# Ledger of designs, part 166: peptides against a protein of PDB entry 4Z63

Target 1, 334 residues: chain A of PDB entry 4Z63
Amino acid sequence: LCLGMNDLTGNIPEDLFHLKRLNLLGIQENRLSGSLSREIRNLSSLVRLDVSWNLFSGEIPDVFDELPQLKFFLGQTNGFIGGIPKSLANSPSLNLLNLRNNSLSGRLMLNCTAMIALNSLDLGTNRFNGRLPENLPDCKRLKNVNLARNTFHGQVPESFKNFESLSYFSLSNSSLANISSALGILQHCKNLTTLVLTLNFHGEALPDDSSLHFEKLKVLVVANCRLTGSMPRWLSSSNELQLLDLSWNRLTGAIPSWIGDFKALFYLDLSNNSFTGEIPKSLTKLESLTSRNISVNEPSPDFPFFMKRNESARALQYNQIFGFPPTIELGHNN

## One batch from the design tools (peptide; made by RFdiffusion4, then SolubleMPNN)

Design b2_p19_7_s1 (from b2_p19_7, 6 letters changed)
Fold by OpenDDE base, seed 3:
Structure b2_p19_7_s1 (fold): chain B 334 residues (1-334), chain A 19 residues (1-19)
Amino acid sequence: as target 1 above (334 residues)
Amino acid sequence: SISKYFRLDSASWVSSVEL
C-alpha cells in the first residue's frame, strides 16, 4: 500500500493494521501526526515500512521483534524522540534503517552481532550523544553509515580499523576531535570510498603523514574545519579520487601539481583557504573535465550530499556524487 | 578549456547534512 506524497492528515486508521499480508506500507510525504502506533506489530509480513516526511512524534514503538521480515525502515524527517527501540537495535532482518532528521537522543546502541543483515544506517541530524559506538564494525554487512550532525564527542574508535564492510561514511558536524587519529584508523577500512568529515576537528592540523593510504577513496570532504597544514601528500596515492572538498580551512602552501593527475577528479573545491603560488597547469589536463563524456555508473552513498553556496543560503541537495557539476573552486585564497 | 568550471568567487562547501 503506497499512499505517499499526499496531504493526508490525522492518524493511520486502525483497520490498516489488520492487513497481515501487507509487505509494503508507504505513507511518506504526508502530514500524519501523533505517535507511530504500536499496532504496526500486527503487520507481520511487512518488508518495507516508509513513514518518512511526516509529523510523527513520540518514541518509536518497540515492536520490531514481531516484524521478522522487515528489511527497510524509513522514518526520516519526523519528530521521533527517545532512542532506537531494543527490538529494532536487535533486528536480524533489517537491511536499511533511515531515521535521519529526527530528535532521537541518548547513547547510540546497536546490537551489531544480531543485526546480521544491516547494510545501510542513516541516523544523521539527531540528538545522539556520547561516543561513537565501538561495536559498529561487528555489523559485518554495514556499508553505508551516516552519523552526521549528532553530538559524538571524542575520537573515532580504534575498533573501526576492523570496519571492513564500510564504504560510505559521513560524520559531518559531530564534534569529532583528532583528525590524525581518525585518518590513521579509517585508512584500514579497505572498502572505504566516501569519507565526509565536514565541520569537525576545528583548528587541528591536517596530517601530512606519508604512511597514510586510502587506496579506494573516491570522495573526500573535509570542509569548514579550520584545518591548518598543507595539501597532504598521502592523498596523491588515492588514484580513484573523484571529488575533493577541502574548502573553508586554513590550509597553506602551494597546490601541488599531482592534483591534476587524478583521472576521475571532476569536483575540486579548495576555496576559502590560504593557498599560495600558481594554479597548477596540470589541472587543465584533468580528463574528467575534457570533452570525454565519462558516464560513470558508480555506487553512491545512500545519504545525500549538500552544497551550501554561502553561509546564509539554503543547501542544495545532491543524491548522487555525479549530480555535482564539474567544478574547480580555488577562490578566496591568499 | 577548464575555465567554464573554474569559480573564482565561491563560498560553497559540501556536507552530508543540510546546514
Scores: peptide ipSAE 0.262, ipTM 0.702, DockQ to the pose 0.880; fails the geometry check
Fold by OpenDDE base, seed 5:
Structure b2_p19_7_s1 (fold): chain B 334 residues (1-334), chain A 19 residues (1-19)
Amino acid sequence: as target 1 above (334 residues)
Amino acid sequence: SISKYFRLDSASWVSSVEL
């Protein structure tokens, strides 16, 4: 049953929950309000539940133990409060959980040992607090993780050295500290392709340790951290780099010539730093900027990118990394 | 100065609901 993208109001009719053979319920992008009924437990054949982009409130009902086939739960952009219910945090069937842009709070706790199928987790823009859950690497299939815009004080856990499945990771604006430790840990994530750490590590030094290596890194965003230092030499070994944003820091020195050796680099933002010297001529030879035909269709995270070019501008949503226009931003360096 | 935001999360200005 697909009723998304309408102007439906009120609550879900209780009689809908008698549909025991229903595999898909999509009611996204409406004006549905009130609590999400616990009677969803009666939908024992449910594989996909999409209630995203509504006006739902209250706590998410703790009935997911009665939904043994549920693979996809989409609840982003609602008014949900409380924590992740225990049955959801222990779901062995769940592949994707998206609860971005809610009012969920407390400590983030997932039983990763039980969540054997979890591939994508989006909990960005909530009110989770405390520390990052150390047991996330126990979610052995977890590839996509967005935890941005929560209040995870402290450092990236040492256990994340073992986060082998991790490919797309965002921790933007989460009150994190110790960038040297974070990068030292995350370099061990051999499948990591996308790393977003904007609005953390305030005033720290960007490490230039040549021992750091991110072999598969395609996207690095570490903007607006007030970071000191220079362009990190270790980044030159990330031959697959496609997007680099180090804007709004306090980086100094010259822009190195090796920045033009990245064959796939199509988006570069080094604006609002203190770089000096000349613009490397190698930047004018970037194949990705000179050839219109480089359709690098690479896998993107399940969560969108948001770009706001101006504080007063409307944010633009991009579902794919390659949705960004080819860009070189070097403005406001002094 | 023109501030730039790059995020993998929902920004408050994109939200259809006030949270």
Scores: peptide ipSAE 0.026, ipTM 0.664, DockQ to the pose 0.062; fails the geometry check
Fold by OpenDDE base, seed 1:
Structure b2_p19_7_s1 (fold): chain B 334 residues (1-334), chain A 19 residues (1-19)
Amino acid sequence: as target 1 above (334 residues)
Amino acid sequence: SISKYFRLDSASWVSSVEL
């Protein structure tokens, strides 16, 4: 049953939960309100539940042990409060959990040893507190992780050295500290292609340790951290780099010529730093900017990016990095 | 403090609001 993208209001009729053979319930993009009924437990054949973009409130019901076939739960952009229900945090069937942009709170706890099928987790823009869960690497299929805009504290856990499944990771604006440790840990994530660390590490030094290496890194966003230092030499070895944003830091020195050696680099923002010297001529040789054939079919994070065209504009949502306009932004340096 | 404008993030520019 798909009723998404309407102007439906009120509560879900309770009789809807008598549909025991229902595999897909999509009621997204409406004005549905109230609590999500615990009677969803009666939908024992449910594979996909999409309640996203509504006005739901209250706690998410702890009934997911009665939904053994549930693979997809999309609840982003609601007013849900409380924590992740225990049954949801232990779901062996769940592939994707999206609860971005809610009011969920408390410590983030997932039983990763039970969540054997979880491949995508989006909990961005919530009120989770405490530390990053050290056991996330135990979610052996977990590829996409958005934990941005939560009130985490401390450092990236050492256990994340073993996060082999991790491909797309956002921790933007999560009050994290110690960028040197974070990069030192995350470099061990062999599948890591997208790393977003914006609005963390306030005033720290960006490490220029030549021992750091991110072989498969395509997207690096570390904006607005007030980071000191220079363009890190270790980044020059990330030959697949497509997007680099180091804007709104306190980086100094020259923009190195190797920045133009990235054949796939189509988005570069180094604005609002203290870079000096000349613009590298090698930037004019970026193949991605000369040939408009960006491979649109490359894998992308499941979490959205938000881009403002200007200071007064609202951010536009981009679901794929290839939706970004080819950009070189070097403004507000010197 | 004037909120610094920056162009790209992986999260909403406004807390608890998805744009």
Scores: peptide ipSAE 0.169, ipTM 0.750, DockQ to the pose 0.067
Fold by OpenDDE base, seed 4:
Structure b2_p19_7_s1 (fold): chain B 334 residues (1-334), chain A 19 residues (1-19)
Amino acid sequence: as target 1 above (334 residues)
Amino acid sequence: SISKYFRLDSASWVSSVEL
């Protein structure tokens, strides 16, 4: 049943929950309000539940133990409060959980040893507090993780050295500290291709440790951290780099010539730093700026990126990084 | 922390439009 993209109001009719053979319920992009009914438990055949972009409030009902086939739960952009229900946090069937842009709070707890199928987690823009859950690497299939815009104080857990499944990771604006530790840990994530750390590590030094290595890194965004230091030499070994944003830091020194050696680099933002010297001539040799070979199967994070054209503009949501215009931004340097 | 304008983020800091 797909009723998305309408102007439906009120609650879901109770009779809808009598549809025991229903595999897909999509009611996204409406004005549905009130609590999400616990009677969803009656939809025992449910594989996909999409209630995103509504006005739902209250706690998410703890009924997911009665939904043994549920693979996809999309609840982004609602008013949900409380924590992740225990049954949801223990779901062995769930592949994707998207609860981005809610008011979920408390300590984030997932039973990763039970969540054996979880491959995508988007909890960005919530009110989770405390520390990052140390057991996330126990979610052995977890590839995509957005935890941006929460209040995860402290450091990246040491356990994340073992996060082998991790490919796309955003921790933007989550009150994290110790960038040196974070990078030192996350370099062990051998499948990591996208790393977003914007609005963390305020005023710290960007490490220039040549022992750091991100082999498969394609997207690095560490903007607006007020980071000191220079362009990190370790980044030069990330030969697959496609997008680099280090804007709004306090980085100094020259832009190194090796930045032009990235054959796939199509988006570069180094604006609002204190870089000096000449623009490397090697940047003019970036063929990716004029000719991009985009494959149909190019991997991308499940979480969106947002781009503003100017300060007053509304942010545009991009679901794929290749939707970005080829960009070199070097403005507002010294 | 000072809220500054920046071009790219993985989270919504303002109203967004889906492309």
Scores: peptide ipSAE 0.148, ipTM 0.738, DockQ to the pose 0.063

Design b2_p19_7_s2 (from b2_p19_7, 8 letters changed)
Fold by OpenDDE base, seed 4:
Structure b2_p19_7_s2 (fold): chain B 334 residues (1-334), chain A 19 residues (1-19)
Amino acid sequence: as target 1 above (334 residues)
Amino acid sequence: SISKYFRFDESRWVSSVEL
């Protein structure tokens, strides 16, 4: 049953929950309000539940133990409160959980040992607090993780050294500290291609440890952290780099010539720093910015990026990283 | 101030009918 993208109001009729053979319920992008009924437990054949972009409120019902076939739960952009219900946090069938842009709170608790199928987790823009869950690496298929815009004070857990499945990770604006530790840990994530750490580590030094190495890194965004230091030498070994944003920091020194050696780099933002010296001539030789047809491997085509020019601006969505206009931003430096 | 982040595109995930 697909009723998305309408102006439906009120709550879901209770009789709808008698549809025991229903595999897909999509009611996204409406104005449905009230609590999400616990009677969704009656939809025992449900594979996909999309209630996103509504006005739902209250706690998410703890009925997911009665939904053994549920693979996709989309509830982003609602007013849900409370935590992740226990049955959802223990779901062995769930592949994707998207609860971005809600009012979920408390400590984030997932039983990753039970969540054997979870590959995508989007809990960005909620009110989770406490520490990052140390057991996330136990979700052995978890590839895509967005935990941005929560209040995960402290540091990245040491256990994340073992987060082998992690490919796309955003922790933007989550009150994190110790960038040196974070990078030192996350370099062990051998499948990591996208790392977004914007609005953390305020005033810390960007580490220039040559022992750091991110082999598969394609997208690095560490903007607006007031970071000190220089362009990190370890980054030069990330030969697959496509997008680099270190804007709005306090980085100093010269822009190194090796920045032009990245064959796939098509988006570079080093603006609003304190860089000095000359613009490297090697930047004029970036293959991705020439007329040559270069194949760019999309790191995450299914996960759009959002860009905001300022705090009040609407975020611009790009569904593909190659959808970004080829850009070199070096403005507002010394 | 500039902020950049990513989110999931639910429209690109396979529906239950297409599974």
Scores: peptide ipSAE 0.034, ipTM 0.665, DockQ to the pose 0.032
Fold by OpenDDE base, seed 1:
Structure b2_p19_7_s2 (fold): chain B 334 residues (1-334), chain A 19 residues (1-19)
Amino acid sequence: as target 1 above (334 residues)
Amino acid sequence: SISKYFRFDESRWVSSVEL
C-alpha cells in the first residue's frame, strides 16, 4: 500500500493494520499525526515501512519483534521521542533504519550482535546524548552511518579500529573532541570512503602525522572546526580523493602542489582559512576539471549529502558524490 | 556567523538500491 506524497491528515485507520499480507506500507510525505500505532505489530508480513515526512509524535512502539520480515524502516522527519525501542534495536531482519530528524533522546543503544543484517543507519539530527556506542563495529554489515547533529560528547571509541564494514560515516556537529585520536582510529577502517566531521574538534590542531593513511578515502569533510595547522601531508597518499572540504578553519601555510595530483578530485574547498603563497599550478591540471568526459562510477552512501553555506540557508541535496558540481573554492585566504 | 555544512541530512530521497 503506497499513499505517499499526498496531503493526508489525521491518524492511520486502525483497520489498515488488519492487512496481514501487506509487504509494503508507504505513507510518507503526508501530514499524518498522532502516535504510531502499536497495531503495526499485526502487519506480520511487512518488509518495508515508510512513515517518513509526517507529523507523528510519541515514542516508537516496541513491537518490532512481531515484524520478523521487516527490512526497511523509514521514519525520518517526524516528531518521535524517547529512545530506539528494544525490539527495533535487536531486529535481526532490519537492513536499513532511518530515523533522522526526530526528537529521539537518551543514550544510543543498539544490540549489534543481534542486528546481523543492518547495513544503513541514519540517526542524524536527534537528541541522543552520552558517548558514541562502542559496539557499533559489532554490526558486521553496517556500511552507512549518520550520527550527525547529536550530542555525542567525547572521543571516537577505540573499538572503531575494528569497524571493517564502515564505508560512509558522518559525525558532523556532534560535540566530538580529539581529532588526532579520531583520525588515528578511523584510518583503520579499511572500507572507509566517506568521512564527514564538520563542526567538531573546535580549535584543535589538524594532525600532520605521516603515519596516518586513508587508502580508500574519497570524501573528506572537516569544515568549520577552527582547526589550526597546515595542509596535512598524510592526505597526499589518499589517491582516490574526490571531494575535500577543509573550509572555515584556521589552517596556515601554503597550499601544497600535491593537491593537484589527485586524479579524481573534482570538489575542493579550502576557503576561509589563512593559507598563503601561490595557487599551485597543478590545480590547473586536475583531470576531473579539464575533461568533460569523465565517467564517474563510484559507490555512494544510501543517504544524500547536504551542503549549506549558512545554518539558515536552504541545503543543496546531492544523492551521489558525483552530483556535486566541479568546484574549486579558495576564497577568503591571505 | 557563516558556517558550512556537509552532511547526511534531511531528504525525501530513498536509496534506489535494495540492501
Scores: peptide ipSAE 0.029, ipTM 0.681, DockQ to the pose 0.044
Fold by OpenDDE base, seed 2:
Formats: structure tokens, sequence, C-alpha cells
Structure b2_p19_7_s2 (fold): chain B 334 residues (1-334), chain A 19 residues (1-19)
């Protein structure tokens, strides 16, 4: 049953929950309000539940133990409060959980040993606090993790050295500290292709440790951290780099010539730093900017990025990294 | 200032378990 993209108001009719054979319920992009009914438990055949982009409020009902076939739960852009209910945090069937842009709070707790099928987790823009969950790497299939815009004070857990499934990770604007430790840990994530750490590590030094290595890194965004130091030499070994954003920091020294050796680099933003010297001639030889025929292998064709050019602007959605216009931004360096 | 973050396009998402 797909009723999305209408102007439906009020609550879900109770009779809808008698549809025991229903596999797909999509009621997204409406004006539905009130609490999400616990009677969802009656939809025992449900595989996909999409209630996103509504006006739902209250706590998410703890009924997911009665939904053994549920793979997809989409609840982004609602007014949900409280925590993740225990049955949801223990769901063995769930592949995707999206609760972005709600008012969920407390400590983030997931039973990753039970959540054996979880592949994608989007909890961005909530009110979670405390520390990052140390057991997140126990979610052995977890590939996509967005925890941006929460308040995860402290450091990246040491356990994340074992986060082998992690490919796409955003922790932007989450009050994180100790960038040296974070990078030292995350370098062990062998499948990590996308790392977004914007608006963290305020005023820290960007480490220039040649022992750091990110083999599969395609996208690195560490903007607006007021980081000190220079362009890190360890980054030169990330041969698959496609997008680099280190803008709005306090980085100094010269832009190194190796920045032009990245064959797939098509988006470079080093603006609003304190770089000095000449622009490397190697930047003029970037194949991705000069050749019309470069097929950029994106980390995921179904992975959108959101760019906010300034604090007052709306975020622009790019469905693919390739959707970013080829860009070199070196402005506002003194 | 600029901010960048990612989201997964859930409308196109295919489970890695089913692949």
Amino acid sequence: as target 1 above (334 residues)
Amino acid sequence: SISKYFRFDESRWVSSVEL
C-alpha cells in the first residue's frame, strides 16, 4: 500500500493495521500526526515501513519483535522523541534504519550482535548524547553510518579499528575531540571510502604522521574545524581520492605538488586557509578536469551528498559525487 | 562556512545481503 506524496492528515486509520498480509506500507510525505500506533505490530508480514516526512510525534512503539520480516524502516523527518525502542535495537531482520531529523535523545544503544542484517544506519540530526557506541563494529554488515549533528562528546572508540564493514561514515558536527586519535583508529577501516568529519576537533592540529594510511579513501571532508598544521603527507598515498575538502581551517605552508597526482580528483576545496607559495603546476594537469572521458567510479551510485555552501543556505543535494561540478577552490588564503 | 554530509538514498537502496 503506497499512499505517499499526498496531503493526508490526522492519524492512520486503525483498520489499516488489520492488513496482516501487507508487505509494503508507504505513507511518507503527508501531514499525518500524533503517535505512531502500536498496532503496527499487527502487520506481521511487513517488509517495508515508510512513515518519513510526516508530523508524527511521541516515542517509537516497542513492537518490532512482532515484525520478523521488517527490512526497511524509514522514519526520517518526524517529531519522534525518546530512544530507539529495545525491539528495534535488537531486530535481526532490519537492513536499513533511517530516523534522521527527529528529536531522539539519550545514549545511542544498539544490540549489534542481534542486528545481523543491518547495512545502513542514518541517525543524523537528532539529540543523541554521550559517547559513540563502542559496539557499533559488532554490526558486521554495517556499511553506511550517518551520526552527524548529534552531541557525541569525546573521542572515536578504539573498537572502531575493527569496523571492517564501514564504507561511508559521517560524524560532522558531533562535538568530537582528538583528530589524531580519530584518524589513527579509522585508518584501520579497510573499506572506508567516504569520511566526513566537518565541524569537529575545534582548533586542533591536523596530524602529519607518515604512518597514517587510508587505502580506499575517495572522499575526505574535514572542513570548518579551525585545524592548524600543513597539508598532511599521509594523504598522498590515498591514490583513489576523488573529493577533498579541507576548507575553513587554519592550515599553513605550501600546497604540495602531489595534490595534482590524484587521477580521480575532481573536487578540491582548500579555501579559507592560510596557505602560501605558488599554486602547483600539477593541478593544471589533473586528468579529471581536462579529460572528457574519465569514468569516475563512485563509491555508491545511490549515495547522495549534501553540500551547504554557507550557514544560511539550504543544503544542496547531489545524488552522486559525480554530480558535483569539477571544482578547484583555493580562495581566501593569506 | 561550509558544511558537507552524506545521506543514503533509501529509495534506491538495495541490501548488501540480497546482492
Scores: peptide ipSAE 0.031, ipTM 0.684, DockQ to the pose 0.034; fails the geometry check
Fold by OpenDDE base, seed 3:
Structure b2_p19_7_s2 (fold): chain B 334 residues (1-334), chain A 19 residues (1-19)
Amino acid sequence: as target 1 above (334 residues)
Amino acid sequence: SISKYFRFDESRWVSSVEL
């Protein structure tokens, strides 16, 4: 049953929850309000539940142990409060959980040992606090993780050295500290292609440790951290780099010529730093900017990117990195 | 503020509230 993108209001009729053979319930992008009924437990054949972009409030009901076939739960952009219910945090069937842009709070706890099928987790823009859950690497299929815009104080856990499945990771604006430790840990994630660390590590030094290596890194966004230092030499070994945003830091020195050696780099933002010297001539030879065909070989992360082109413009959402216009932004430097 | 000039960010949406 797909009723998304309408102007439906009020509560879901209780009789809807008697559809025992229903595999898909999509009621996204409406004005449905109130609590999400615990009677969703009656939808025992449910594979996909999309209640996103509504006015739901209250706690998410703890009934997911009665939904043994549920693979997709999308609840982003609602008013949900409380934590992730125990049955959801222990779901062995769940592949994707998206609860971005809610008011969920408390410590983030998932039983990753039980969540054997979880491959995408979007909990961005919530009110989770405490520290990052050390056991996330135990989610052996977890590829996409957005934990941005929460309040995770402290450092990236050492256990994330073992996060082999991790490919797309955003921790943007989560009050994290110690970028040196974070990068030292995350370099062990050999499948990591997308890393977003914007609005963390306030005023720290961007490490220039040549021992750091991100082999598969395609997207690196570490903007608005007020980071000191220079363009990190270790980044030059990330030969697959497509998007680099280090804007709104306090980086100094010259922009190195190796920045033009990235064959796939089509988006570069180094604006609002303290870079000096000449613009490297190699930037004019970026193959991705000279070719009409921008090919991205791997899918983008499930979490969205937002770009505001200018002060007066609205922020534009991009679901795929290839949707970004080819860009070189070096403004507001010396 | 810095936010008015910041170009790349995560979701800027706020949570929905019940009317």
Scores: peptide ipSAE 0.028, ipTM 0.645, DockQ to the pose 0.056; fails the geometry check

